# Designs tried in a protein design run: peptides against a protein of PDB entry 3OAK. Part 17

Target 1, 145 residues: chain A of PDB entry 3OAK
Amino acid sequence: DDLEQYLDEKILRLKDEMNIAAQLDIDTLNKRIETGDTSLIAMQKVKLLPKVVSVLSKANLADTILDNNLLQSVRIWLEPLPDGSLPSFEIQKSLFAALNDLPVKTEHLKESGLGRVVIFYTKSKRVEAQLARLAEKLIAEWTRP

## One batch from the design tools (peptide; made by RFdiffusion4, then SolubleMPNN)

Design b1_p10_6_s4 (from b1_p10_6, 4 letters changed)
Fold by OpenDDE base, seed 4:
Structure b1_p10_6_s4 (fold): chain B 145 residues (1-145), chain A 10 residues (1-10)
Amino acid sequence: as target 1 above (145 residues)
Amino acid sequence: TAELRAWMEE
């Protein structure tokens, strides 16, 4: 219906915005590496984060989020950056928290690749302990019998 | 599930 179409378009627009933000940050960091210009700071994801969190937190958008594979963009945001670093602490924390409230199913984990990335966070020595625990909590919830 | 966990860990 009209509402469903509107919500689909909303989520797809956000998905596009997220992907663009991720790519812009990648480009920034690649340029930083290439030029040595330490004034180049990747902040596009951080700037968009409040909007992402807002959308992810809305119960009425859950089905639309999952059906449109927005989790793929979430996965992209969680991937290591060109300089080998991880996304900001705030991004990790906010996304893990938001994911905890979504009715994520196996199919969503597979189609987005999110499961593998979150497992990475449970194992990485570069991840803050509290975030590793959050990641582990998600994995436990997703893999429970 | 064990299967899902295994997939995630690949």
Scores: peptide ipSAE 0.336, ipTM 0.893, DockQ to the pose 0.841
Fold by OpenDDE base, seed 5:
Structure b1_p10_6_s4 (fold): chain B 145 residues (1-145), chain A 10 residues (1-10)
Amino acid sequence: as target 1 above (145 residues)
Amino acid sequence: TAELRAWMEE
């Protein structure tokens, strides 16, 4: 099917872009630590965020998103940075909001590792209360009887 | 499920 193939390619490209953005930010921060150059700022994820949000918000892409394990890249974006800090408030908020509308199943949580990361956000003292509540809402939805 | 929640918290 031409449409299915097109959608798969679209999501796989985005997945690649997300992974690259995450790694570039990690590299930037590691270099900042090593060199002491405080002018080095990690901005690749922030630059790509609007595109990620746009794709995650489209209902017709939900199956393709889940089938291609895009949630693994979402998990990567939520992981702590080399200096121990967490992704920006906006990244957290946008991703949690987008996840709320996806028909995420147990298999997707396990293959992506997303469940464990979101649980982290419910417990961490470094997370804003508002976002901790959003994380808890997701966990409740995913684990409901 | 409770089992899934437990797995997430490991």
Scores: peptide ipSAE 0.334, ipTM 0.893, DockQ to the pose 0.824
Fold by OpenDDE base, seed 3:
Structure b1_p10_6_s4 (fold): chain B 145 residues (1-145), chain A 10 residues (1-10)
Amino acid sequence: as target 1 above (145 residues)
Amino acid sequence: TAELRAWMEE
Protein backbone atom coordinates (compact mmCIF):
# COMPACT_ATOMS: atom_id res chain seq x y z
CA ASP B 1 0.00 0.00 0.00
CA ASP B 2 1.48 3.28 -1.17
CA LEU B 3 -0.15 5.38 1.54
CA GLU B 4 0.95 3.08 4.36
CA GLN B 5 4.49 3.08 3.03
CA TYR B 6 4.47 6.86 2.80
CA LEU B 7 3.21 7.20 6.38
CA ASP B 8 5.79 4.73 7.68
CA GLU B 9 8.58 6.64 6.00
CA LYS B 10 7.24 9.91 7.35
CA ILE B 11 7.17 8.66 10.94
CA LEU B 12 10.56 6.98 10.68
CA ARG B 13 12.07 10.21 9.38
CA LEU B 14 10.56 12.13 12.28
CA LYS B 15 11.81 9.51 14.72
CA ASP B 16 15.31 9.94 13.34
CA GLU B 17 15.04 13.73 13.52
CA MET B 18 13.88 13.53 17.13
CA ASN B 19 16.75 11.27 18.11
CA ILE B 20 19.25 13.55 16.40
CA ALA B 21 17.80 16.62 18.11
CA ALA B 22 18.05 14.92 21.50
CA GLN B 23 21.65 13.89 20.91
CA LEU B 24 22.64 17.35 19.70
CA ASP B 25 21.18 18.91 22.83
CA ILE B 26 23.04 16.38 24.99
CA ASP B 27 26.27 17.15 23.15
CA THR B 28 25.72 20.88 23.57
CA LEU B 29 25.14 20.62 27.30
CA ASN B 30 28.07 18.26 27.80
CA LYS B 31 30.31 20.74 26.02
CA ARG B 32 28.86 23.54 28.12
CA ILE B 33 29.77 21.62 31.27
CA GLU B 34 33.26 20.82 30.00
CA THR B 35 34.14 24.29 28.76
CA GLY B 36 32.04 26.53 30.97
CA ASP B 37 30.85 28.34 27.86
CA THR B 38 27.46 29.63 28.96
CA SER B 39 26.65 30.77 25.44
CA LEU B 40 26.03 27.16 24.50
CA ILE B 41 22.28 26.59 24.65
CA ALA B 42 20.46 23.37 23.81
CA MET B 43 17.55 24.27 21.55
CA GLN B 44 17.27 21.49 18.99
CA LYS B 45 14.32 19.76 20.62
CA VAL B 46 12.49 23.05 21.11
CA LYS B 47 12.97 23.90 17.44
CA LEU B 48 11.55 20.56 16.35
CA LEU B 49 8.71 20.48 18.90
CA PRO B 50 6.02 22.04 16.68
CA LYS B 51 6.54 19.36 14.05
CA VAL B 52 6.44 16.62 16.68
CA VAL B 53 3.21 17.97 18.18
CA SER B 54 1.64 18.31 14.75
CA VAL B 55 2.36 14.69 13.88
CA LEU B 56 1.28 13.31 17.26
CA SER B 57 -2.05 15.13 17.00
CA LYS B 58 -3.11 13.50 13.73
CA ALA B 59 -5.56 10.66 14.28
CA ASN B 60 -4.74 9.10 10.92
CA LEU B 61 -1.13 8.65 12.05
CA ALA B 62 -1.87 6.98 15.40
CA ASP B 63 -1.34 3.41 14.20
CA THR B 64 1.82 4.35 12.32
CA ILE B 65 3.15 6.24 15.34
CA LEU B 66 2.57 3.31 17.67
CA ASP B 67 3.69 0.59 15.24
CA ASN B 68 7.00 2.33 14.58
CA ASN B 69 7.69 2.94 18.28
CA LEU B 70 7.83 6.71 17.97
CA LEU B 71 7.04 6.69 21.69
CA GLN B 72 10.63 5.61 22.29
CA SER B 73 11.75 8.95 20.90
CA VAL B 74 9.13 10.68 23.02
CA ARG B 75 10.61 8.91 26.03
CA ILE B 76 14.10 10.03 25.05
CA TRP B 77 12.90 13.63 24.85
CA LEU B 78 11.51 13.39 28.39
CA GLU B 79 14.71 12.01 29.95
CA PRO B 80 16.94 14.14 32.17
CA LEU B 81 19.70 16.15 30.53
CA PRO B 82 23.43 15.92 31.34
CA ASP B 83 23.20 18.76 33.84
CA GLY B 84 20.44 16.91 35.69
CA SER B 85 17.71 19.23 34.50
CA LEU B 86 14.54 18.12 32.78
CA PRO B 87 13.41 19.19 29.32
CA SER B 88 11.67 22.54 29.06
CA PHE B 89 8.23 23.08 30.53
CA GLU B 90 6.82 23.49 27.04
CA ILE B 91 8.21 20.18 25.85
CA GLN B 92 6.77 18.38 28.88
CA LYS B 93 3.38 20.03 28.56
CA SER B 94 3.10 19.48 24.82
CA LEU B 95 4.13 15.85 24.94
CA PHE B 96 1.86 14.95 27.86
CA ALA B 97 -1.05 16.59 26.09
CA ALA B 98 -0.32 14.72 22.89
CA LEU B 99 0.03 11.41 24.71
CA ASN B 100 -3.38 11.88 26.27
CA ASP B 101 -5.04 11.56 22.86
CA LEU B 102 -3.16 8.49 21.65
CA PRO B 103 -4.57 4.98 22.09
CA VAL B 104 -1.49 3.82 23.97
CA LYS B 105 -1.50 0.17 25.04
CA THR B 106 0.64 -1.77 27.49
CA GLU B 107 2.79 -3.21 24.73
CA HIS B 108 3.67 0.30 23.54
CA LEU B 109 4.63 1.37 27.04
CA LYS B 110 6.93 -1.61 27.40
CA GLU B 111 8.63 -1.38 24.02
CA SER B 112 9.23 2.35 24.41
CA GLY B 113 9.95 2.52 28.14
CA LEU B 114 7.61 5.48 28.30
CA GLY B 115 5.65 4.20 31.28
CA ARG B 116 8.59 4.33 33.65
CA VAL B 117 9.50 7.83 32.58
CA VAL B 118 5.99 9.15 33.03
CA ILE B 119 5.83 7.56 36.48
CA PHE B 120 8.96 9.51 37.33
CA TYR B 121 7.16 12.73 36.47
CA THR B 122 4.39 11.84 38.93
CA LYS B 123 6.93 11.55 41.76
CA SER B 124 9.62 14.13 41.03
CA LYS B 125 9.75 17.25 43.17
CA ARG B 126 11.45 19.03 40.27
CA VAL B 127 8.35 18.80 38.08
CA GLU B 128 5.73 21.52 38.05
CA ALA B 129 2.57 20.49 39.88
CA GLN B 130 0.33 20.85 36.84
CA LEU B 131 2.57 18.57 34.79
CA ALA B 132 2.77 16.03 37.58
CA ARG B 133 -1.03 15.94 37.52
CA LEU B 134 -1.03 15.39 33.76
CA ALA B 135 1.44 12.56 34.18
CA GLU B 136 -0.75 11.04 36.88
CA LYS B 137 -3.74 11.23 34.57
CA LEU B 138 -1.84 9.30 31.92
CA ILE B 139 -0.73 6.63 34.37
CA ALA B 140 -4.28 6.25 35.64
CA GLU B 141 -5.57 5.82 32.10
CA TRP B 142 -2.87 3.36 31.11
CA THR B 143 -3.26 1.25 34.24
CA ARG B 144 -7.04 1.20 34.31
CA PRO B 145 -8.39 -2.34 34.83
CA THR A 1 19.93 4.86 27.94
CA ALA A 2 22.54 5.52 30.59
CA GLU A 3 20.80 8.67 31.78
CA LEU A 4 17.45 6.95 32.20
CA ARG A 5 18.98 3.99 34.00
CA ALA A 6 20.77 6.25 36.44
CA TRP A 7 17.64 8.31 36.79
CA MET A 8 15.50 5.29 37.61
CA GLU A 9 18.03 4.02 40.12
CA GLU A 10 17.81 7.12 42.27
Scores: peptide ipSAE 0.243, ipTM 0.847, DockQ to the pose 0.080
Fold by OpenDDE base, seed 2:
Structure b1_p10_6_s4 (fold): chain B 145 residues (1-145), chain A 10 residues (1-10)
Amino acid sequence: as target 1 above (145 residues)
Amino acid sequence: TAELRAWMEE
């Protein structure tokens, strides 16, 4: 129906925006590494984060989010950056919190690759203990018998 | 599930 189509398009647009933001930040950091220009700061994901959180927090969008594999873009946002660092603490915290409230199923974890990335966060020495624990909580919930 | 956990940890 019309609403369903609208919601699908909304999510797909956000998905595209997220992917673009991720790539722009990667490009910025690569250029920073290449040029040594420390004034270059990757901020595209941070700028878009409020919109992402807003969408992920809406219960009425859950099915649309999952059906359109928005979690793939969430995974991309959580991946390590060119300089070896992880996305900002705020991005990690916000996304993990949002994921905690989504009815994520096995199929979504596999089609997005999100499960493997979250496992990474349970193991990484670069992750704050608070967020590592949250990642563990997600994994535990997703792998319930 | 254990299988899913194993897959994630590959």
Scores: peptide ipSAE 0.343, ipTM 0.895, DockQ to the pose 0.838

Design b1_p10_7_s1 (from b1_p10_7 with V2I)
Fold by OpenDDE base, seed 3:
Structure b1_p10_7_s1 (fold): chain B 145 residues (1-145), chain A 10 residues (1-10)
Amino acid sequence: as target 1 above (145 residues)
Amino acid sequence: SIDDLFNVPD
């Protein structure tokens, strides 16, 4: 119906915005590495983060979020950057918190690749302890019998 | 990518 179509379009637009933000940050950091220009700072994901968190927190959008594989874009945002660094602490914290309230199922983990990335965060020595614990909590929830 | 993810050292 009209509402369903509207919500789908809303989520798909956000998904596109997230992917663009990720790519712009990658481009910025690649250029920073190539040129040595330390004034180049990747800020696109950080700028968009409040909107992402707002959408992920809306209970009425949960089905639309999952059906349109927005979690793939969440996964992309959690992947390491060209310089080998991880996304900012705030991005990690906000996304892990938001994921905790979504009814994520096995099929969503498979189609997004999110499970594999979150497992990485449980094992990496570079991840802050409190975020590793959040990642562990998610894995526990997703693997409950 | 996921492959890149697991090639990044801890």
Scores: peptide ipSAE 0.030, ipTM 0.687, DockQ to the pose 0.044
Fold by OpenDDE base, seed 1:
Structure b1_p10_7_s1 (fold): chain B 145 residues (1-145), chain A 10 residues (1-10)
Amino acid sequence: as target 1 above (145 residues)
Amino acid sequence: SIDDLFNVPD
């Protein structure tokens, strides 16, 4: 119906925006490595983060978010950057918090690859303790019988 | 399996 189509388009647009932001940040950091220009700072994901959090927090969008595999873009945002660093503390914290309220199922984890990335955050020594705990909480919820 | 799903690849 009209509402379903509208919501699908909204989420698909956000996926595109998220993917573009991730790629632009990767490009910035690759250029920083190639040129040694330390003034180059990756800021695209941080700029878009408030919009992402706003969408993920809306209960009426949950089905659309999951059906359109927006979690794939969330996974992309959580992946390590070209220099091996992790996304900002704020990105990690905000995304883990938002994921906690979504009814994520096994099929969504499979099609997005999100489970593997979140497990990484439970093991990495570079992750802040409080964020590692949030990652563990998600894994516990997703694997609960 | 769940183990395969959450395993981080090399």
Scores: peptide ipSAE 0.032, ipTM 0.686, DockQ to the pose 0.089
Fold by OpenDDE base, seed 4:
Structure b1_p10_7_s1 (fold): chain B 145 residues (1-145), chain A 10 residues (1-10)
Amino acid sequence: as target 1 above (145 residues)
Amino acid sequence: SIDDLFNVPD
């Protein structure tokens, strides 16, 4: 119906925005590595984060989020950066928190690749302990019998 | 299985 279509378009637009933000940050960091210009700071994801969190927190958007594989973009945001570092603490924390309230199912984990990435966060020595615990909590929920 | 869940191709 009209509402469903509207919500789909909303989520798909956000998905596109997220993907663009991720790529812009990657480009920035690649250029930083290439040029040695340490003034180049990747800020696009951070700038968009409040909007992402807002959307992910809306109960009425849950089905639309999952049906449109927005979690793929969430996964992209969580992937390691060109310099080998991980996304900012705030991005990790905010996304893990938001994911905790979504009714994520196995099919969503598979189609997005999110499960694999979150597992990475439970094992990586580069992850803050607090965030590793959040990741572990998600995995526990997703693997609950 | 858990392996199927967390071994998704890139």
Scores: peptide ipSAE 0.030, ipTM 0.680, DockQ to the pose 0.107
Fold by OpenDDE base, seed 5:
Structure b1_p10_7_s1 (fold): chain B 145 residues (1-145), chain A 10 residues (1-10)
Amino acid sequence: as target 1 above (145 residues)
Amino acid sequence: SIDDLFNVPD
């Protein structure tokens, strides 16, 4: 119906915005590495984060979020950056918290690649202990019998 | 399972 169509368009638009933000940050960091210009700061994901968190927190959007594979963009945001670093602490924390409230199923994890990435966060020595524990909690929930 | 999640192809 009209509402469902509206919600689909909303989520798909956010998905595009997230992907663009991720790519722009990658481009910025690659340029920083290439030129040595330390004034170049990747800020696109951080700027968009409040909107992402707001959308992910809406219970009435859960089905639309999952059906449109928004989790693929969440996965992209969690991937390591060109300089070998991880996304900001705030991005990790906010996304892990938001994911905890979504009824994520195995099929969503597979089609998004999110499961593999979150497992990475449980094992990486570069991840803060607090965030590793959040990742572990997600894995435990997703693998519950 | 965790193994299933970890081994999902890209």
Scores: peptide ipSAE 0.031, ipTM 0.656, DockQ to the pose 0.112

Design b1_p10_7_s2
Fold by OpenDDE base, seed 3:
Structure b1_p10_7_s2 (fold): chain B 145 residues (1-145), chain A 10 residues (1-10)
Amino acid sequence: as target 1 above (145 residues)
Amino acid sequence: SVDDLFNVPD
């Protein structure tokens, strides 16, 4: 129906925006590494984060979010950057918090690759303890019998 | 990518 189509388009637009933001940040950091220009700062994901969090928090969008594999873009945002660093503390914290309220199922984890990435955050020594705990909480919830 | 993720040192 009209509402369903509208919601699908809304989520797909956000998904595209997220992917573009991630790629722009990657390009910026690759150029920074290549040129040594430390004035190059990757800020695209940070700029878009409030919108992402807002959408992920909408209960009426949960099915649309999951059906359109928006979690794949969430996974992309959580992956290490070209210099091997992780996304900002705020991005990690906000995304883990938002994920906690979504009815994520095994099929969504598989099609997005999100499960593997979150497991990484439970094991990495570079992750803040607070965020590792959030990641562990998600894994526990997703693996409940 | 996920493959790259697990190749990043701690």
Scores: peptide ipSAE 0.033, ipTM 0.692, DockQ to the pose 0.045
Fold by OpenDDE base, seed 4:
Structure b1_p10_7_s2 (fold): chain B 145 residues (1-145), chain A 10 residues (1-10)
Amino acid sequence: as target 1 above (145 residues)
Amino acid sequence: SVDDLFNVPD
């Protein structure tokens, strides 16, 4: 299937881009800690966020997204940063919103680790209340009978 | 179970 191959390649490219963005931000923040240069700002994920959200919102990409474990990269984007902080408010908000419309199943949560990370957001005192509620909504949807 | 949902291999 030509279309299927095309979509797979598209998602895999995005997955790679997301992973690179995450690593670049980690490197930036590690350097910031090392050098004390507070002008170093991690912005690679934020720059790529619109594309990520756009892809996650496409109904025709849902199967491809889930089959290629793009959620692993989403999980990576949600993990704490080297300085102990969490990803930006916008990243959290946008990803939680996008995830809400995705037909995520148990198997996807396990293979990506996303479930464990999102539950963290429901419990962390470092998370804004608004975002904690979004995380709770996701957990509720994923754990509903 | 809920535990299974969030049990991810290390």
Scores: peptide ipSAE 0.027, ipTM 0.648, DockQ to the pose 0.110
Fold by OpenDDE base, seed 5:
Structure b1_p10_7_s2 (fold): chain B 145 residues (1-145), chain A 10 residues (1-10)
Amino acid sequence: as target 1 above (145 residues)
Amino acid sequence: SVDDLFNVPD
């Protein structure tokens, strides 16, 4: 189907963009640590975030999102950064909120690694209480009988 | 399963 193919390509392109953004931010922060240049700011994920949120919020894209393992890129965006810090508050909040509206199944959690990462957010002392609660809500939904 | 979720490999 032409529409299905178009949607697949759209999601896969976003997936690539997300992965690139994550790597560029990692590179920036590594260089910041190495050189001490505090003017180096990791902003690639933040710049792309509105597009990510827009896509994740579209109900008609849910199947395409899940089938193409976009959640792997979501997981990558949630991983700790080279300096030991976590992604920005806004990134965490936006992604957790978006995940609540997706019909995520166990198989998607396995192939993306998202399950383990979200569990981390329920336990980490570095996570804001508000975001920890959002993570807990996700875990509760995913483990519901 | 719940166990699958908590034991997902990296």
Scores: peptide ipSAE 0.027, ipTM 0.649, DockQ to the pose 0.116
Fold by OpenDDE base, seed 2:
Structure b1_p10_7_s2 (fold): chain B 145 residues (1-145), chain A 10 residues (1-10)
Amino acid sequence: as target 1 above (145 residues)
Amino acid sequence: SVDDLFNVPD
């Protein structure tokens, strides 16, 4: 119906925006590495984060989010950056919190690759302990009988 | 299984 189509388009637009933001940050950090210009700071994801969180937090969008594989873009946002660092603490915290409230199923984990990335966060020494615990909580929830 | 969930190609 019209509403469903509207919501699909909304989520797909956000998905594109997220992917673009991720790529721009990658480009920025690659240039930083190449040039040594420490004034280059990747901020595109951070700038877009409030919008992402807003969308992910809306219960009425859950099905649309999952059906359109927005979690793939969430996974992309969580992946390590060119300099070996991880996305900002705020990004990690916000996304893990949002994921905790979504009815994520096995099929969504598979099609997005999110499960593997979250497991990474449970093991990485670069992750703050509290965020590792959040990741562990997600894994436990997704693997519960 | 856990492998099914977390060991899939991107």
Scores: peptide ipSAE 0.028, ipTM 0.659, DockQ to the pose 0.116

Design b1_p10_7_s3 (from b1_p10_7 with V2I D3E)
Fold by OpenDDE base, seed 1:
Formats: C-alpha cells, sequence, structure tokens
Structure b1_p10_7_s3 (fold): chain B 145 residues (1-145), chain A 10 residues (1-10)
C-alpha cells in the first residue's frame, strides 16, 4: 500500500546514504595514507549518525528496516577502516544501543553479516570494555533459545 | 571488508 511503499523508499534512501558515507570515509583515509596529509579526516559517517540512530529507534520502521536489509549497511559501518582502526566510539555505542531494541532474527543476521561483525567486537582487544559488553548482550539475545 | 577479516570467500 501507499504507506508501505513510502516506508520502503525512506529506508532504501537511508541505506544508500549510509553506503555512500562509508565509501567516502574509506576514500578519505586511503588518500591520507597515500599522500601523508594528516589534515584529511573521515567525518561522513559521524555526520549522518544522528539520522541513522533516529530511524533505527522508530518502532513503526522495524519491519521495513529488517525487510530491506538495512542491517547490511549497519554492518558496513562497523567494519574496520583501511588503516586497520575501528569506527569511532560514538558510532559503535550508538549502533549497538539501537540494535538492542530491534527484533533481529537469524535470517536478518545471515542476510546482513551483522552477526560476524558483532562477534568480532566481543573478541577484539581494541574495543572498549563497555562496548564489548554491549556486543555480548546482543549476541546473547540473538542466540537465546 | 568483514569477508576479508574473517577469510570468507566472496
Amino acid sequence: as target 1 above (145 residues)
Amino acid sequence: SIEDLFNVPD
């Protein structure tokens, strides 16, 4: 129906915006490595983060989020950067918090690859303890019988 | 990518 179509388009637009932001940050960091220009800072994901969090927090968007595999873009945002570093603390914290309230099922984890990434965050020594705990909480919820 | 990180084939 009209509402369903509207919501699909909204989520798909955000998905595209997230993917673009991730790629732009990757391009910036690759250029920083190639040129040695330390003034180059990747900020595109951080700029878009408030919008992402806002959308993920809307209960009426949950089905649309999951059906359109927005979690794939969330996974992309959580992947290590070209220099091996992790996304900012704020990105990690905000996304883990938002994911906690979504009714994520096994099929969504498989489609998005999100499960693998979150498990990584439970193991990495570079992750802040409080964020590792959030990742563990998600894994526990997703694997609950 | 996460696929590279965990040595998962494309």
Scores: peptide ipSAE 0.031, ipTM 0.669, DockQ to the pose 0.057
Fold by OpenDDE base, seed 5:
Structure b1_p10_7_s3 (fold): chain B 145 residues (1-145), chain A 10 residues (1-10)
Amino acid sequence: as target 1 above (145 residues)
Amino acid sequence: SIEDLFNVPD
């Protein structure tokens, strides 16, 4: 119906915006490495984060979020950056918190690749302990019988 | 399986 179409378009637009933000940050950091210009700062994901968190927190958007594979963009945002670093602490914390409130199913994890990335966060020595615990909590929920 | 879910190749 009209509402469903509106919500689909809303989520798909956000998905596109998230993917663009991730790529722009990658480009910025690659240029930083290439030129040595330390004034180049990747800010696109950080700028968009409040909107992402707002959308992910809406209970009425849960089905639309999952049906349109927005979790693929969440996965992309969690991947390591060209300089070897991880996304900002705030991005990690906010996304893990938001994921905890979504009714994520196995099929969503597979089609997004999110499961593999979250497992990485449970094992990496570069991840802050409190964030590793959040990742572990997600894995526990997703693997519960 | 859980193994397939978290460790499938790219």
Scores: peptide ipSAE 0.025, ipTM 0.637, DockQ to the pose 0.102
Fold by OpenDDE base, seed 2:
Structure b1_p10_7_s3 (fold): chain B 145 residues (1-145), chain A 10 residues (1-10)
Amino acid sequence: as target 1 above (145 residues)
Amino acid sequence: SIEDLFNVPD
């Protein structure tokens, strides 16, 4: 129906915005590495984060989020950056929190690749203990029989 | 295993 179509388009637009933000940050950090210009700061994801969190927190969007594989973009946002660093603490924290409230199923994990990335966060030495625990919680929930 | 669950077949 009209509402469903509207919601699909909304999520797909956000998905595109997220992917663009991720790529722009990658480009910024690559340029920082290449030029040594330490004034270059990757901020596109951080700037978009409030919107992402807002959408992910909407219960009425859960089905649309999952059906349109928005979790793929979430996965992309969680991947390591060119300099080997991880996304900001706030990005990790916010996304893990949001994921905890979504009815994520195995099929969504597979089609998004999110499961692999979250497992990474459970074992990476670069991840803050607090966030590693959140990742562990997600894994536990997703593997719940 | 968890790895199997989250691994996407090629």
Scores: peptide ipSAE 0.027, ipTM 0.647, DockQ to the pose 0.121
Fold by OpenDDE base, seed 4:
Structure b1_p10_7_s3 (fold): chain B 145 residues (1-145), chain A 10 residues (1-10)
Amino acid sequence: as target 1 above (145 residues)
Amino acid sequence: SIEDLFNVPD
């Protein structure tokens, strides 16, 4: 119906915005590495984060979020950056928190690749202990018998 | 399997 279509379009727009933000940050960091210009700071994801969190927190958007594979963009946001660093603490914390409240199923993990990335966060020595525990909680939930 | 679940290609 019209509402469903509206919600789909809303989520797809956000998905696109997230992907663009991720790419812009990658471009910024690559340029920073190449030029040595330390004034170049990747801020696009951080700028968009409040909107992402707002959307992910809406229970009435859960089905739309999952059906449109927004989790793929979440996965992209969690991937390591060109310099080997990870997304900001705030991004990790916010996304892990939001994921905890979503009814994520096996099919969504497969569609998005999110499972693999979250497992990475449980194993990486570069991840803050607090965030590693959040990642572990997600994995435990997704692998519940 | 769990491995299949968490080793999906990007």
Scores: peptide ipSAE 0.027, ipTM 0.653, DockQ to the pose 0.114

Design b1_p10_8_s1 (from b1_p10_8, 6 letters changed)
Fold by OpenDDE base, seed 1:
Structure b1_p10_8_s1 (fold): chain B 145 residues (1-145), chain A 10 residues (1-10)
Amino acid sequence: as target 1 above (145 residues)
Amino acid sequence: SAELMLEWLE
């Protein structure tokens, strides 16, 4: 199926782009720590965020997103940074909102590691209260009987 | 790894 193949390739490309953006930001922050150059700012994920949100919001891409484990890259974007800080407020808010409309199943949570990370956001004292509530909402939805 | 980082933050 031509359409199916096209969608797979689209999602896999985005997955790669997301992973690269995350690594570039990590490299930037590691260099900042190493050199003490406080002018170094990690912005690659923020720059790509609108595209990520756009893709995650499309109902016709849901199966492709889940089948290709794009949620692994979402998990990576939510991971703590080298200095122990968390991703920007905007990244957290946008991703939690986008995840709310995806038909995520247990198998997807396991293969991506997303479940564990989102649980962290419900417990961390570093997370803004409103975002912790969004994370908790996701956990509640994913654990519904 | 995510596991190590999450543990460190706790």
Scores: peptide ipSAE 0.029, ipTM 0.693, DockQ to the pose 0.076
Fold by OpenDDE base, seed 5:
Structure b1_p10_8_s1 (fold): chain B 145 residues (1-145), chain A 10 residues (1-10)
Amino acid sequence: as target 1 above (145 residues)
Amino acid sequence: SAELMLEWLE
């Protein structure tokens, strides 16, 4: 129906925006490495974060989010950057919090690859303890009987 | 992107 189509288009546009933001940040950091220009700062994901959080927090969008595999873009945002660093503390914290309220199923974890990335955050020594605990909570919820 | 290939927990 009209509402479903509207919501699908909304989520798919956000998905594209998220993927573009991630790639632009990667390009910025690669250029920084190649040129040595330390004034180059990757900020595209940070700029888009409020919109992402807003959408992920809407209960009426949950089905649309999951059906359109927006979690794949969430996974992309959580992946390590070219210099080996992780996304900002705020990005990690906001995304983990938002994921806690979504009715994520095993099929969504598989098709997005999100499960593997969140497990990484439970094991990595580069992750802040607070965020590792949030990741552990998600894994526990997703693997409960 | 830099996709991670980790094992899934049971």
Scores: peptide ipSAE 0.035, ipTM 0.710, DockQ to the pose 0.138
Fold by OpenDDE base, seed 2:
Structure b1_p10_8_s1 (fold): chain B 145 residues (1-145), chain A 10 residues (1-10)
Amino acid sequence: as target 1 above (145 residues)
Amino acid sequence: SAELMLEWLE
């Protein structure tokens, strides 16, 4: 119906925005590495984060989020940056929190690649302990019988 | 990264 189409388009637009933000941050950090210009700061994901969290937190969007594989863009946002660093603490924390409230199923994890990334966060020594615990909680929930 | 290639545990 009209509402369903509207919601699909909304999520698809957000996916595009998220992917663009991720790429722009990658470009910024690559340029920072290449030029040594320490004034270059990757801020695109941080700027968009409130919108992402807002969408992920809406129960009425859960099906649309999952059906349109928005989790793929979430996975992209969680991937390591060119300088080897991880996305900001706030991004990690906000996304892990939002993921806890979504009815994520195995099929969604597979089609998005999110499962592997979250497992990475349970094992990486670069991850803050409290965030590693959040990642562990997600894995436990997703793998429960 | 190589770490992101970790096998998903099901």
Scores: peptide ipSAE 0.039, ipTM 0.731, DockQ to the pose 0.174
Fold by OpenDDE base, seed 4:
Structure b1_p10_8_s1 (fold): chain B 145 residues (1-145), chain A 10 residues (1-10)
Amino acid sequence: as target 1 above (145 residues)
Amino acid sequence: SAELMLEWLE
């Protein structure tokens, strides 16, 4: 199927872009720590975020997103950063909102590790209350019979 | 990194 192949390639490219953005931000923050240069700011994920949200919000891409384990990259984006901080408020908020509309199943949570990360957000004292509630909503939906 | 187990999900 031509369309299916096209969509697969689209999602896989985005997955790569997300992973690259995450690594670049990690590299930036590591360098910031090593050099003390406070002018170094990790912004690659933030720059790519609108595209990520756009893709995650498209119903016709849901199956492709889940089948290609794009959620692994979402999980990576939600992981704590080298300096111990969490991803930006905007990243958390946007991703939690987008995830709420995806038909995520247990198998997707397992293969991506997303479930564990989102649970972390429900329990971490470093997470804003508003975002913790969004994470809790996701967990509730994913664990609802 | 999140250290919580996936087993916490039902």
Scores: peptide ipSAE 0.039, ipTM 0.733, DockQ to the pose 0.191

